# Ledger of designs, part 34: peptides against a protein of PDB entry 2ODG

Target 1, 89 residues: chain A of PDB entry 2ODG
Amino acid sequence: MTTSQKHRDFVAEPMGEKPVGSLAGIGEVLGKKLEERGFDKAYVVLGQFLVLKKDEDLFREWLKDTCGANAKQSRDCFGCLREWCDAFL

## One batch from the design tools (peptide; made by RFdiffusion4, then SolubleMPNN)

Design b2_p15_4_s2 (from b2_p15_4, 8 letters changed)
Fold by OpenDDE base, seed 1:
Structure b2_p15_4_s2 (fold): chain B 89 residues (1-89), chain A 15 residues (1-15)
Amino acid sequence: as target 1 above (89 residues)
Amino acid sequence: MEEIEELTKKAIELA
């Protein structure tokens, strides 16, 4: 399966201070919900991803519970963080 | 910050 340009842009460079909305699968709706819960930066979501030991099922369930992400959105977000970590962690 | 702490705790418990 092909990735989005948004995904490619994210995984290509250090995360820095990128907003949560820069993560693949996280649009304006999910981004606002995440920000309301304190997840304003992509690296905060990365923190949860790492706390869950990069487990796909646990992370995707967490994301669903936290902001209402659907299956595709959580898959895209997980893949984005996984590939970023493979490159930079 | 309080909300983040709660979510982090839940994530840790889930893991």
Scores: peptide ipSAE 0.045, ipTM 0.636, DockQ to the pose 0.244
Fold by OpenDDE base, seed 5:
Structure b2_p15_4_s2 (fold): chain B 89 residues (1-89), chain A 15 residues (1-15)
Amino acid sequence: as target 1 above (89 residues)
Amino acid sequence: MEEIEELTKKAIELA
C-alpha cells in the first residue's frame, strides 16, 4: 500500500493551525461537515483521536458517524494521524 | 469509549 501526497505533506511537519481538510481522507465535503460539528482544525480531530486512545476501530467509527466518511476516507485519516503522532507526539 | 465519544463531540460543539 502507498500513501497519498496529502498524507506525506501532513505527516512531514507540525500541524499547527492546519484546517481539518488538511488531513488525508478529509476532502471538502467531509471537512465542511466536521467544521459544522466544531471540528474545524486538524488538532481538534487529533484531540478526538487521542481521547479514543488512538484506537483505529473507535476512531474510524466516530469519523463515519460524525461526517459520513467511508472506509477509505476513515482509513486514510486514521493513518495520517497515527503517523503524525509517531513523528511528533 | 462510546460514551466518551458522544461527550467529546458535545463538548466541542459547545466550546
Scores: peptide ipSAE 0.087, ipTM 0.692, DockQ to the pose 0.287
Fold by OpenDDE base, seed 4:
Structure b2_p15_4_s2 (fold): chain B 89 residues (1-89), chain A 15 residues (1-15)
Amino acid sequence: as target 1 above (89 residues)
Amino acid sequence: MEEIEELTKKAIELA
């Protein structure tokens, strides 16, 4: 698997107050849905990722159920958070 | 639309 520039930009630095839409795999559509559900910041989604103990299947299922992410979107988002955590957590 | 607290609860249940 290759990564996007969006992914690389996200994992390169502390996420701080970055919006949820800064996560790889989260575009305008999914971002709006996540924001409507209270997940306005990337760190809130990180929180869910950590609550699920970084489990890929559980997180990707959660993301699908929460905002309708497809397989690629959930994979990209998971990979983004996984690699961010590897660097900074 | 579910509140974030409810979604967090569901995430915890899945974990």
Scores: peptide ipSAE 0.038, ipTM 0.636, DockQ to the pose 0.254; fails the geometry check
Fold by OpenDDE base, seed 3:
Structure b2_p15_4_s2 (fold): chain B 89 residues (1-89), chain A 15 residues (1-15)
Amino acid sequence: as target 1 above (89 residues)
Amino acid sequence: MEEIEELTKKAIELA
């Protein structure tokens, strides 16, 4: 499937201090929920992604349980972090 | 792994 411009923008450069809402699949609604749970920066979600050993099922389930992400949102977010890691980790 | 998920979330919330 094709990626969004948001995805491409995120994976193109080091994420630095980018907010959690800069992740593909994470819009205003999910972003606010994640921030309320302490996941305010993209790198904090990256940390969770890495702790879960980059496992897609575990990460997507975590994201669903944490902020209510649907299947597309969790897939987009996972893909965003996976490809960022492939480029920069 | 599931235990790690919960502990990680809690740790972040406490930070």
Scores: peptide ipSAE 0.082, ipTM 0.682, DockQ to the pose 0.255

Design b2_p15_4_s3 (from b2_p15_4, 8 letters changed)
Fold by OpenDDE base, seed 1:
Structure b2_p15_4_s3 (fold): chain B 89 residues (1-89), chain A 15 residues (1-15)
Amino acid sequence: as target 1 above (89 residues)
Amino acid sequence: SKLFEELSKKAIKLA
């Protein structure tokens, strides 16, 4: 499958203080829900991703439970963090 | 912190 420009922009550089909405698959609706739960920065979601030991099923289920992400949104977000980690971690 | 505790609980629950 192909990736979005949003994905490519995210994985190309250190994430720094990028907002949670910078993650692929996370739009305005999901971003607001994540922020309400304390996940205001992309690196906070990265933290959850790492605590879950980069497990795809666990992370995608968590994202669904936390903000209501659908299958494509959770897949895009997982892929975004996976490839960022492969490059910078 | 409270946020870290809640985050950890969620991770542990699913793992």
Scores: peptide ipSAE 0.037, ipTM 0.650, DockQ to the pose 0.201
Fold by OpenDDE base, seed 5:
Structure b2_p15_4_s3 (fold): chain B 89 residues (1-89), chain A 15 residues (1-15)
Amino acid sequence: as target 1 above (89 residues)
Amino acid sequence: SKLFEELSKKAIKLA
């Protein structure tokens, strides 16, 4: 499968203080919903990803239930964090 | 799944 430039930009460098909206699959709408729930930075979502032990089904279900992400959005976000972790963790 | 819900609540509470 191909990836977006947004994905490539995210996985190419340390996460730092990047906002949650920097994650692939997370646009302004989903980003605002995540921020309202306390997930304001990408690293907070990374934390959730890690707490769920990088489980795709659990993470994507969480993302859907937390901010209303559709299948593509949750897939893109999961893939983004997975590949970032492969590179930097 | 209820696991993600409990873990999410716990994570935010501990932050």
Scores: peptide ipSAE 0.044, ipTM 0.682, DockQ to the pose 0.431
Fold by OpenDDE base, seed 3:
Structure b2_p15_4_s3 (fold): chain B 89 residues (1-89), chain A 15 residues (1-15)
Amino acid sequence: as target 1 above (89 residues)
Amino acid sequence: SKLFEELSKKAIKLA
């Protein structure tokens, strides 16, 4: 599948203190909703991803329920974290 | 799923 530049920028380097909005699929609307729920940094969402054992269906369902992400947004976010983990975890 | 709910609750609690 084709990836965005935002995806490529995220998976290219250590995550550090990047905000949640730096994740592919997470724009300003979803980012604000995630921040309101305590997920202000990308690494907090990474934590949820890992707690769910990198399961795509569980993670995407969580993201949908938490911030209202649609299918494309949740797919992009999942793919972003999966590829980051493949490179750095 | 039950696993989903339990794991999600744990993650939220830690945050």
Scores: peptide ipSAE 0.045, ipTM 0.695, DockQ to the pose 0.409
Fold by OpenDDE base, seed 2:
Structure b2_p15_4_s3 (fold): chain B 89 residues (1-89), chain A 15 residues (1-15)
Amino acid sequence: as target 1 above (89 residues)
Amino acid sequence: SKLFEELSKKAIKLA
């Protein structure tokens, strides 16, 4: 499977203060829903990813339940954070 | 998931 340019752009550098919408799979709709729940920065979602011990099923379920992400969106977001962590954590 | 619920609750408390 191939990744998006958005994914590649995110995993290529430290995330710093990037908004939650910078995450692959997180578009405007999901981003707004996440922001409404307090997940305004990508690093806040990273925090959730880490407390779930990088577990794919748990994270994707959380994302689905939190913002209504579909299978592709949650897969893309998970993959984005996984590869970022592999590079920088 | 029991683990999901417990870990999520902990995360919320820390935020």
Scores: peptide ipSAE 0.040, ipTM 0.686, DockQ to the pose 0.366

Design b2_p15_4_s4 (from b2_p15_4, 10 letters changed)
Fold by OpenDDE base, seed 5:
Structure b2_p15_4_s4 (fold): chain B 89 residues (1-89), chain A 15 residues (1-15)
Amino acid sequence: as target 1 above (89 residues)
Amino acid sequence: MERQEKLSKEAIELA
């Protein structure tokens, strides 16, 4: 499968203080919902990703339950964090 | 909701 430019931009550099909306698959709608639940920075979602031991099914289910992400959005977000971790963690 | 998901959400709420 192909990746988006948003994905490539995210995985290319340390995430620092990037907002949650910088994650692939997370647009303004999902980003706002995540922020309301306390997941305002990309690194907070990274934390959840790591707590779930990088498990795809658990993470994607969590994302769906937390902000209503659909299958593509959760896949894109998971892939974004997975590849970022492969590069920088 | 998985246990870890619940714990993570609760942790953020308490922060």
Scores: peptide ipSAE 0.061, ipTM 0.700, DockQ to the pose 0.310
Fold by OpenDDE base, seed 1:
Structure b2_p15_4_s4 (fold): chain B 89 residues (1-89), chain A 15 residues (1-15)
Amino acid sequence: as target 1 above (89 residues)
Amino acid sequence: MERQEKLSKEAIELA
């Protein structure tokens, strides 16, 4: 499989104050839903990812329940955070 | 235990 440019852009540098919509798999629709639930920054979603101990199934299920992400969207988002953590955590 | 309840035990809770 290949990753998107959006993924590559995200994992290439510290995430800082990047909005939640900067995460791979998170478009405008999902981003707005996440923001409504308080997840306005990518680092807040990172926090959830870490609280769930980087567990793929738990995180992807959470993302689905929180914003309605489908399988591809949750996979892309998980992979984005996993690879960012591998590089910077 | 329902799925949502299970996830909520580990999830960050935001007001």
Scores: peptide ipSAE 0.068, ipTM 0.713, DockQ to the pose 0.271; fails the geometry check
Fold by OpenDDE base, seed 3:
Structure b2_p15_4_s4 (fold): chain B 89 residues (1-89), chain A 15 residues (1-15)
Amino acid sequence: as target 1 above (89 residues)
Amino acid sequence: MERQEKLSKEAIELA
């Protein structure tokens, strides 16, 4: 499968203080819901991804339960963080 | 163990 430009832009550089909405699969609706739950920066979601030991099923289930992400959104977000970690962690 | 309970045990807690 192919990736989006949003995905490529995110995985290309250190994430620094990027907002949660910069993650692939996270648009304005999901981003706002994540921010309301305390996940205001991409690195906070990265933290959850790492606490779940990079487990795809657990992370995607968590994302669905936390902000209502659908299958494509959770897949895109998981892939974004996985590939960022492969490059920088 | 409940699905949500399992997830919460491995999830970060925000203050």
Scores: peptide ipSAE 0.049, ipTM 0.690, DockQ to the pose 0.271
Fold by OpenDDE base, seed 4:
Structure b2_p15_4_s4 (fold): chain B 89 residues (1-89), chain A 15 residues (1-15)
Amino acid sequence: as target 1 above (89 residues)
Amino acid sequence: MERQEKLSKEAIELA
């Protein structure tokens, strides 16, 4: 699979206080829904990713249930966090 | 919240 520039930008550096919308696959619509649920920062979603022990199916299901992410959006978001963790965790 | 907790527990069970 090819990655987006958004993905590359995210995985290239520590995420710090980046908003949830900085995650690949998370656009304005999904970002707002995540923020409404308390996931305002990318690191909060990272926390959920880690709580789910980096399990792709569980994380993607969670993301779908939480903000309505479709298959591509959840895939992109998962891949973004996976590769960020590979680099920095 | 309930489903999130469920999924978290499922992850623990699978591990």
Scores: peptide ipSAE 0.042, ipTM 0.667, DockQ to the pose 0.140

Design b2_p15_5_s2 (from b2_p15_5, 6 letters changed)
Fold by OpenDDE base, seed 1:
Structure b2_p15_5_s2 (fold): chain B 89 residues (1-89), chain A 15 residues (1-15)
Amino acid sequence: as target 1 above (89 residues)
Amino acid sequence: SEKELIEEGVELAKK
């Protein structure tokens, strides 16, 4: 499977203050739901990813429960954060 | 537990 340009753009550089919607798999709908729950920046979602010890099943389930992400969206988001961490953490 | 880890993240984000 190939990655999206959105994924590549995210993993290519430090996260900084990027909005939550910059994460692969997170569009406008999911982004608004995440922001409503306090996850307004990508680094806040990164924090949850790390609290869950980078566990794919736990993170994807959390994302589904938090904003209604489907399997594709949660997989893309997980992969985005995993590869960012591999490069910068 | 998974529930505790989820709650920790949500609680921190709301501060």
Scores: peptide ipSAE 0.050, ipTM 0.689, DockQ to the pose 0.101
Fold by OpenDDE base, seed 3:
Structure b2_p15_5_s2 (fold): chain B 89 residues (1-89), chain A 15 residues (1-15)
Amino acid sequence: as target 1 above (89 residues)
Amino acid sequence: SEKELIEEGVELAKK
């Protein structure tokens, strides 16, 4: 599968204080819902990703339940965090 | 469990 430019931009550098909306698959709608639940920074979602031990099914289910992400959005977000971790964690 | 891990993460984020 191909990746988006948004994905490539995210995985290319340390995430620092990037907002949650910087994650691939997370647009303005999902980003606002995540922020309302306390996930305002990308690193907070990274934290949840790590708490779930990088499990794809658990993370994607969590994302769907938390902000209503569809299959593509959750796949893109998971892939974004997985590849970032492979490079920087 | 999955539910516990999810809930724990959400609660931590709210703080």
Scores: peptide ipSAE 0.049, ipTM 0.689, DockQ to the pose 0.099
Fold by OpenDDE base, seed 2:
Structure b2_p15_5_s2 (fold): chain B 89 residues (1-89), chain A 15 residues (1-15)
Amino acid sequence: as target 1 above (89 residues)
Amino acid sequence: SEKELIEEGVELAKK
């Protein structure tokens, strides 16, 4: 499997104050829904990812339930956060 | 539980 440039851009550097929409798999539609639920920054979603102990199934299910992410979107987002954590945590 | 963890995350984000 290959990753997107968006994924590569995100995992390449500290996320800082990047908006939630900078996460791979999170486009404009999902980003707005996440922001409406309080997840305005990528680091807030990171927080949820960590609270769920980096569990793929739990995180992807949460993302689906929270913003309606489909399988690809949740997979991309999970992979993005997983690889970011591997590099920077 | 899964449900509790999900709920906690959502509630924290809303603050």
Scores: peptide ipSAE 0.051, ipTM 0.690, DockQ to the pose 0.123
Fold by OpenDDE base, seed 5:
Structure b2_p15_5_s2 (fold): chain B 89 residues (1-89), chain A 15 residues (1-15)
Amino acid sequence: as target 1 above (89 residues)
Amino acid sequence: SEKELIEEGVELAKK
């Protein structure tokens, strides 16, 4: 599958203090919802991703339940974190 | 369970 430039930008470098909205699949709407729930930085979502042991189904379901992400948004976000971890973790 | 992990994650993030 092809990836977005947003995905490529995220997976290319250390995450640092990037906001949650820098994650592929997370736009302004989902980002604000995540921030309201305490997930203000990309690394906080990474933390949840890791707590769920990088399980795709668990993570995508969590994202859907937490901010209302649709299938594409959750897929993009999962893939973004998976590939970032493959590169840096 | 998934539900418990979801709830725990949300709770921790709010701190």
Scores: peptide ipSAE 0.053, ipTM 0.686, DockQ to the pose 0.096

Design b2_p15_5_s3 (from b2_p15_5, 8 letters changed)
Fold by OpenDDE base, seed 1:
Structure b2_p15_5_s3 (fold): chain B 89 residues (1-89), chain A 15 residues (1-15)
Amino acid sequence: as target 1 above (89 residues)
Amino acid sequence: KEKELIEEGVKKALE
């Protein structure tokens, strides 16, 4: 299975101040819901990913509960953060 | 339970 260009663009460089919508799997709908909860930057979601010990099931469940992400959206977002961490942590 | 505790902490920090 291949990744999206959005995924590749995100994992290629330090995320800096990138908005939450820059994460793979997070479109305008999910992005707005995350922003309403205070997750306006990708690094805030990264923080949640890390405090959950990078656990896939916990993170994907959190994302579903927080913004209503479906299975593909949560998978894409998890993979995006996992590969970013592999490159930069 | 772990997820809930962590999420609650994050929410409070973002208030």
Scores: peptide ipSAE 0.083, ipTM 0.700, DockQ to the pose 0.072
Fold by OpenDDE base, seed 5:
Structure b2_p15_5_s3 (fold): chain B 89 residues (1-89), chain A 15 residues (1-15)
Amino acid sequence: as target 1 above (89 residues)
Amino acid sequence: KEKELIEEGVKKALE
């Protein structure tokens, strides 16, 4: 299936200090909620993704429970991190 | 269970 430009922009380069909102599927609303929980940088969410062993179901459920992400948002975010890891990890 | 334990750990680490 197709990806967004936001996804492509994220997976194209090292994430460095990019804010959590740079992740595909994470807009301003979800970003603020994640930041309030301490997940202010994309790499912190990456850390959670890795601790969950890159498991899609666990990660997407975590994202839903943590910031209220819907199915598409969690799918987009998961795919974004998965493809970034495939390229750079 | 696994998710809950990990979430608790991360929450503690970020406090």
Scores: peptide ipSAE 0.079, ipTM 0.700, DockQ to the pose 0.069
Fold by OpenDDE base, seed 2:
Structure b2_p15_5_s3 (fold): chain B 89 residues (1-89), chain A 15 residues (1-15)
Amino acid sequence: as target 1 above (89 residues)
Amino acid sequence: KEKELIEEGVKKALE
């Protein structure tokens, strides 16, 4: 599979204070829903990702349940965080 | 079950 430029931009540098919408797979719609639930920064979602021990199924299911992410969106978001962690964690 | 427990924890942390 190929990655998006958004994915590449995210995994290329430290996360810092990037908004949740910077995550691959998280567009305006999902971003707003996540923000409403308190996940305003990408690092908050990272926290959830880590608490779930980087488990793909658990994370993607959580994302679906939390903001209504579809399969592609959750896959993209998971892949984004996975590769970021591989590089910087 | 695990997901639910973790979800509850995160929600509380974000209050």
Scores: peptide ipSAE 0.074, ipTM 0.689, DockQ to the pose 0.070
Fold by OpenDDE base, seed 3:
Structure b2_p15_5_s3 (fold): chain B 89 residues (1-89), chain A 15 residues (1-15)
Amino acid sequence: as target 1 above (89 residues)
Amino acid sequence: KEKELIEEGVKKALE
């Protein structure tokens, strides 16, 4: 499975204050929807990811329900957070 | 059920 440059840029360094739109799979459309729900920073979505015990199915379903992410978008976002956590958590 | 509880908790925390 290949990753995007956006994914690589995200997992390469500490998350800091990166906006939610920095997450792989989260474009402007999904990002704005997430922001409207209070998920303005990537670390807030990380929080949800961790609360869900890093469970792929739960997280991807949550993302779909929250912002309308499709299968690829939710997969990319999950993979992005998983690999970031493997490196920095 | 677990998902529901978690989602509710997060939503309240963001209020």
Scores: peptide ipSAE 0.075, ipTM 0.690, DockQ to the pose 0.070

Design b2_p15_5_s4 (from b2_p15_5, 10 letters changed)
Fold by OpenDDE base, seed 5:
Structure b2_p15_5_s4 (fold): chain B 89 residues (1-89), chain A 15 residues (1-15)
Amino acid sequence: as target 1 above (89 residues)
Amino acid sequence: DEKKLIEEGIKKALE
């Protein structure tokens, strides 16, 4: 299936200090909610992703429970981090 | 479960 330009932009380079909102599937609404929970940088969400051992179901469920992400948003975010890790981790 | 334990740990780390 296809990816967004936002996804491609994220997976193309080291994430550095990119805000959480730079993750595919994470818009302003979800980004603010994540920031309120302490997940202000993309690398913090990456940390959660890695602690969950890159498990899709666990991560997507976590994202849903943490910020209210819907199925597409959680899928996009998971795919974004998975492909970033494949490239840079 | 595992997810809940991890979430609680992260919450404390980020407080």
Scores: peptide ipSAE 0.106, ipTM 0.724, DockQ to the pose 0.069
Fold by OpenDDE base, seed 4:
Order: C-alpha cells, then structure tokens, then sequence
Structure b2_p15_5_s4 (fold): chain B 89 residues (1-89), chain A 15 residues (1-15)
C-alpha cells in the first residue's frame, strides 16, 4: 500500500521531540485526546508500541480505545512506528 | 489481561 507524505517525513529521521500529532494517522482531534491522556510526544506513543512488543492488534486496539482512532488511523499510526523502528531502533 | 496491566502501568508513570 502507498504511504502519505506525513508518514515519509516521520520515518525519514530521528523523531526527537516531535509532538504526537506528527505521527501518521494522528490529526488534531486524535492528537489532543492523546495529549490529554499524557501522550504528548511521539516518543511516548513509541513507548507504548514497544511495551506491547510491536504487536499490531494490541497497539491498534489500544489506540482505538485511548483516542478513538478508526481502522485507517490506527493502521497508519502503527505502520509509521513500525517503519521508524526498522530504520532507527 | 496483559494489555490492561500494561496500560495501567503507563498511566501511573505519566501522572
């Protein structure tokens, strides 16, 4: 499947202090909800992704439950973190 | 439930 420019921009470099909204699939609405739950930086969501041992089903379910992400949003976010980890972890 | 325990742990860490 094709990726967005937002995805490509995220996976191309170390994420550093990028806000949670920099993740593919995470727009303003989902970003604000994640921030309210303490997930203000992309690396905090990365932490959750890693604690779940990079499991797609567990992570996407978590994202849905935490901020209301739909199937496409959770897929985009998961793919973004997976490819970032493949490149930099 | 493992997922629930993980989520609770992270929530506590973020407080």
Amino acid sequence: as target 1 above (89 residues)
Amino acid sequence: DEKKLIEEGIKKALE
Scores: peptide ipSAE 0.116, ipTM 0.728, DockQ to the pose 0.070
Fold by OpenDDE base, seed 3:
Structure b2_p15_5_s4 (fold): chain B 89 residues (1-89), chain A 15 residues (1-15)
Amino acid sequence: as target 1 above (89 residues)
Amino acid sequence: DEKKLIEEGIKKALE
């Protein structure tokens, strides 16, 4: 498995107030859709990830249903949050 | 408004 620079930049430091679009797999299109649903910051999506008990299938299905993420986008986003949590949670 | 949107999103994900 390989990761993007965007992934590496996200998992390298505390999340702070980073926008939802800073998550790997979340571009401008998906980011705007998430913002319209109240998920404007990366930490709000982190909250959803944690509420779902870090379950990959549940999170990826939620992301697909919420913003239309495809398989790669949801996988990248899940992996980004999982590795951030491994480092900082 | 935003608070309610977030809550509804979480609830739907847990169904």
Scores: peptide ipSAE 0.064, ipTM 0.663, DockQ to the pose 0.115
Fold by OpenDDE base, seed 2:
Structure b2_p15_5_s4 (fold): chain B 89 residues (1-89), chain A 15 residues (1-15)
Amino acid sequence: as target 1 above (89 residues)
Amino acid sequence: DEKKLIEEGIKKALE
């Protein structure tokens, strides 16, 4: 599989205060839904990812249930956070 | 079950 430029841009540097929409797989629609639920920053979603112990199935299911992410969106988001953590955590 | 517990905790933290 190949990654998107959005993915590469996110994993290339510390995420700092990047909005949730900066995460791969999280577009305008999902981003707004996440923000409405309090997940306005990428690091908040990172927190959820870490609390779930980086478990792919749990995280992707959570994302689906929280904002309606489809399989590709949840996969992209998970992969984005996984690789970011590998580089910076 | 585990997911639910974690979700509830996160929700409270975001209040």
Scores: peptide ipSAE 0.103, ipTM 0.716, DockQ to the pose 0.070

Design b2_p15_6_s1 (from b2_p15_6, 7 letters changed)
Fold by OpenDDE base, seed 3:
Structure b2_p15_6_s1 (fold): chain B 89 residues (1-89), chain A 15 residues (1-15)
Amino acid sequence: as target 1 above (89 residues)
Amino acid sequence: SRRKLLEELHKKALE
């Protein structure tokens, strides 16, 4: 599958203090919901991703339950974090 | 349960 420019921009460099909305699949609506639940930075979502041992089904279910992400949004977000970890972790 | 695990992991992540 073809990735978005947003995905490519995220996986190309250390994430630092990037906001949660910088993650592929996370737009303004989902980003606001995540922020309200305490996930304001991309690295906080990364933390949850790692605590779930990078499990795709667990992470995508968590994201759906936490902010209402649909299948594409959760897939894009998972792929973004997976590829970032492959490059930098 | 799966739900319980997700809730606990979420809670721990925000401590």
Scores: peptide ipSAE 0.079, ipTM 0.707, DockQ to the pose 0.801
Fold by OpenDDE base, seed 5:
Structure b2_p15_6_s1 (fold): chain B 89 residues (1-89), chain A 15 residues (1-15)
Amino acid sequence: as target 1 above (89 residues)
Amino acid sequence: SRRKLLEELHKKALE
């Protein structure tokens, strides 16, 4: 499967202070829900991703439980963070 | 569960 331009844009550069909504798979709806739960920046979600030791199943389940992400959204978000980490960590 | 524990820890870190 191919990635979105949003994914490619995110993984191509340092994360900095990008909002949570800049993550692939995270649109306005999920972004707002994440922000309400304290995950206002992409790097905060990155933090959870790393705390979960980059485990796909755990992360995707967490994302679903936290903001209601569906399978595609959680897969896109996980892939986005995984590839960003591969490039920058 | 491991997930719930880590989720709780992260939540506390954000407080």
Scores: peptide ipSAE 0.071, ipTM 0.700, DockQ to the pose 0.438
Fold by OpenDDE base, seed 1:
Structure b2_p15_6_s1 (fold): chain B 89 residues (1-89), chain A 15 residues (1-15)
Amino acid sequence: as target 1 above (89 residues)
Amino acid sequence: SRRKLLEELHKKALE
């Protein structure tokens, strides 16, 4: 499976204070919904990802329920965080 | 339930 440039840009460096919209699969629509729910930074979503013990099914379902992400969006976001963690955690 | 678990984890994360 190929990745987007957005994915590659995210996983290449420490995420710091990057906004939630910098995550692969999270566009402006989903980003705004996440921000309204308190997930304004990528690291807050990372926190949820880690609390869910990096479980793909749990995380993708959470993302769907929280902001309405579809299957591709949740897959892209999960993969983005997984690969970032593999590199930096 | 699975849904309840996810909601509780979300709530705790944002406290």
Scores: peptide ipSAE 0.081, ipTM 0.713, DockQ to the pose 0.699
Fold by OpenDDE base, seed 2:
Structure b2_p15_6_s1 (fold): chain B 89 residues (1-89), chain A 15 residues (1-15)
Amino acid sequence: as target 1 above (89 residues)
Amino acid sequence: SRRKLLEELHKKALE
């Protein structure tokens, strides 16, 4: 499966204080919704990802329920966090 | 339920 440049840019370096919108699959629409729900930084979503023990189905369902992410958006976001964790966690 | 679990995890993540 191919990845986006946004994905590659995110997984290439420590995420630091990057906004939630830096995550692959999270555009301006989803980013604003996540920010309104308290997920203003990528690391806050990372926290939820880790609390869910990196479970794909749970995370993608959570993301859908939280911000309305579609299947591709949730897949891209999950893959982004998974690969970031593999590299840096 | 699965829904309740997700909601609780969401709240806990923001505490």
Scores: peptide ipSAE 0.078, ipTM 0.711, DockQ to the pose 0.802

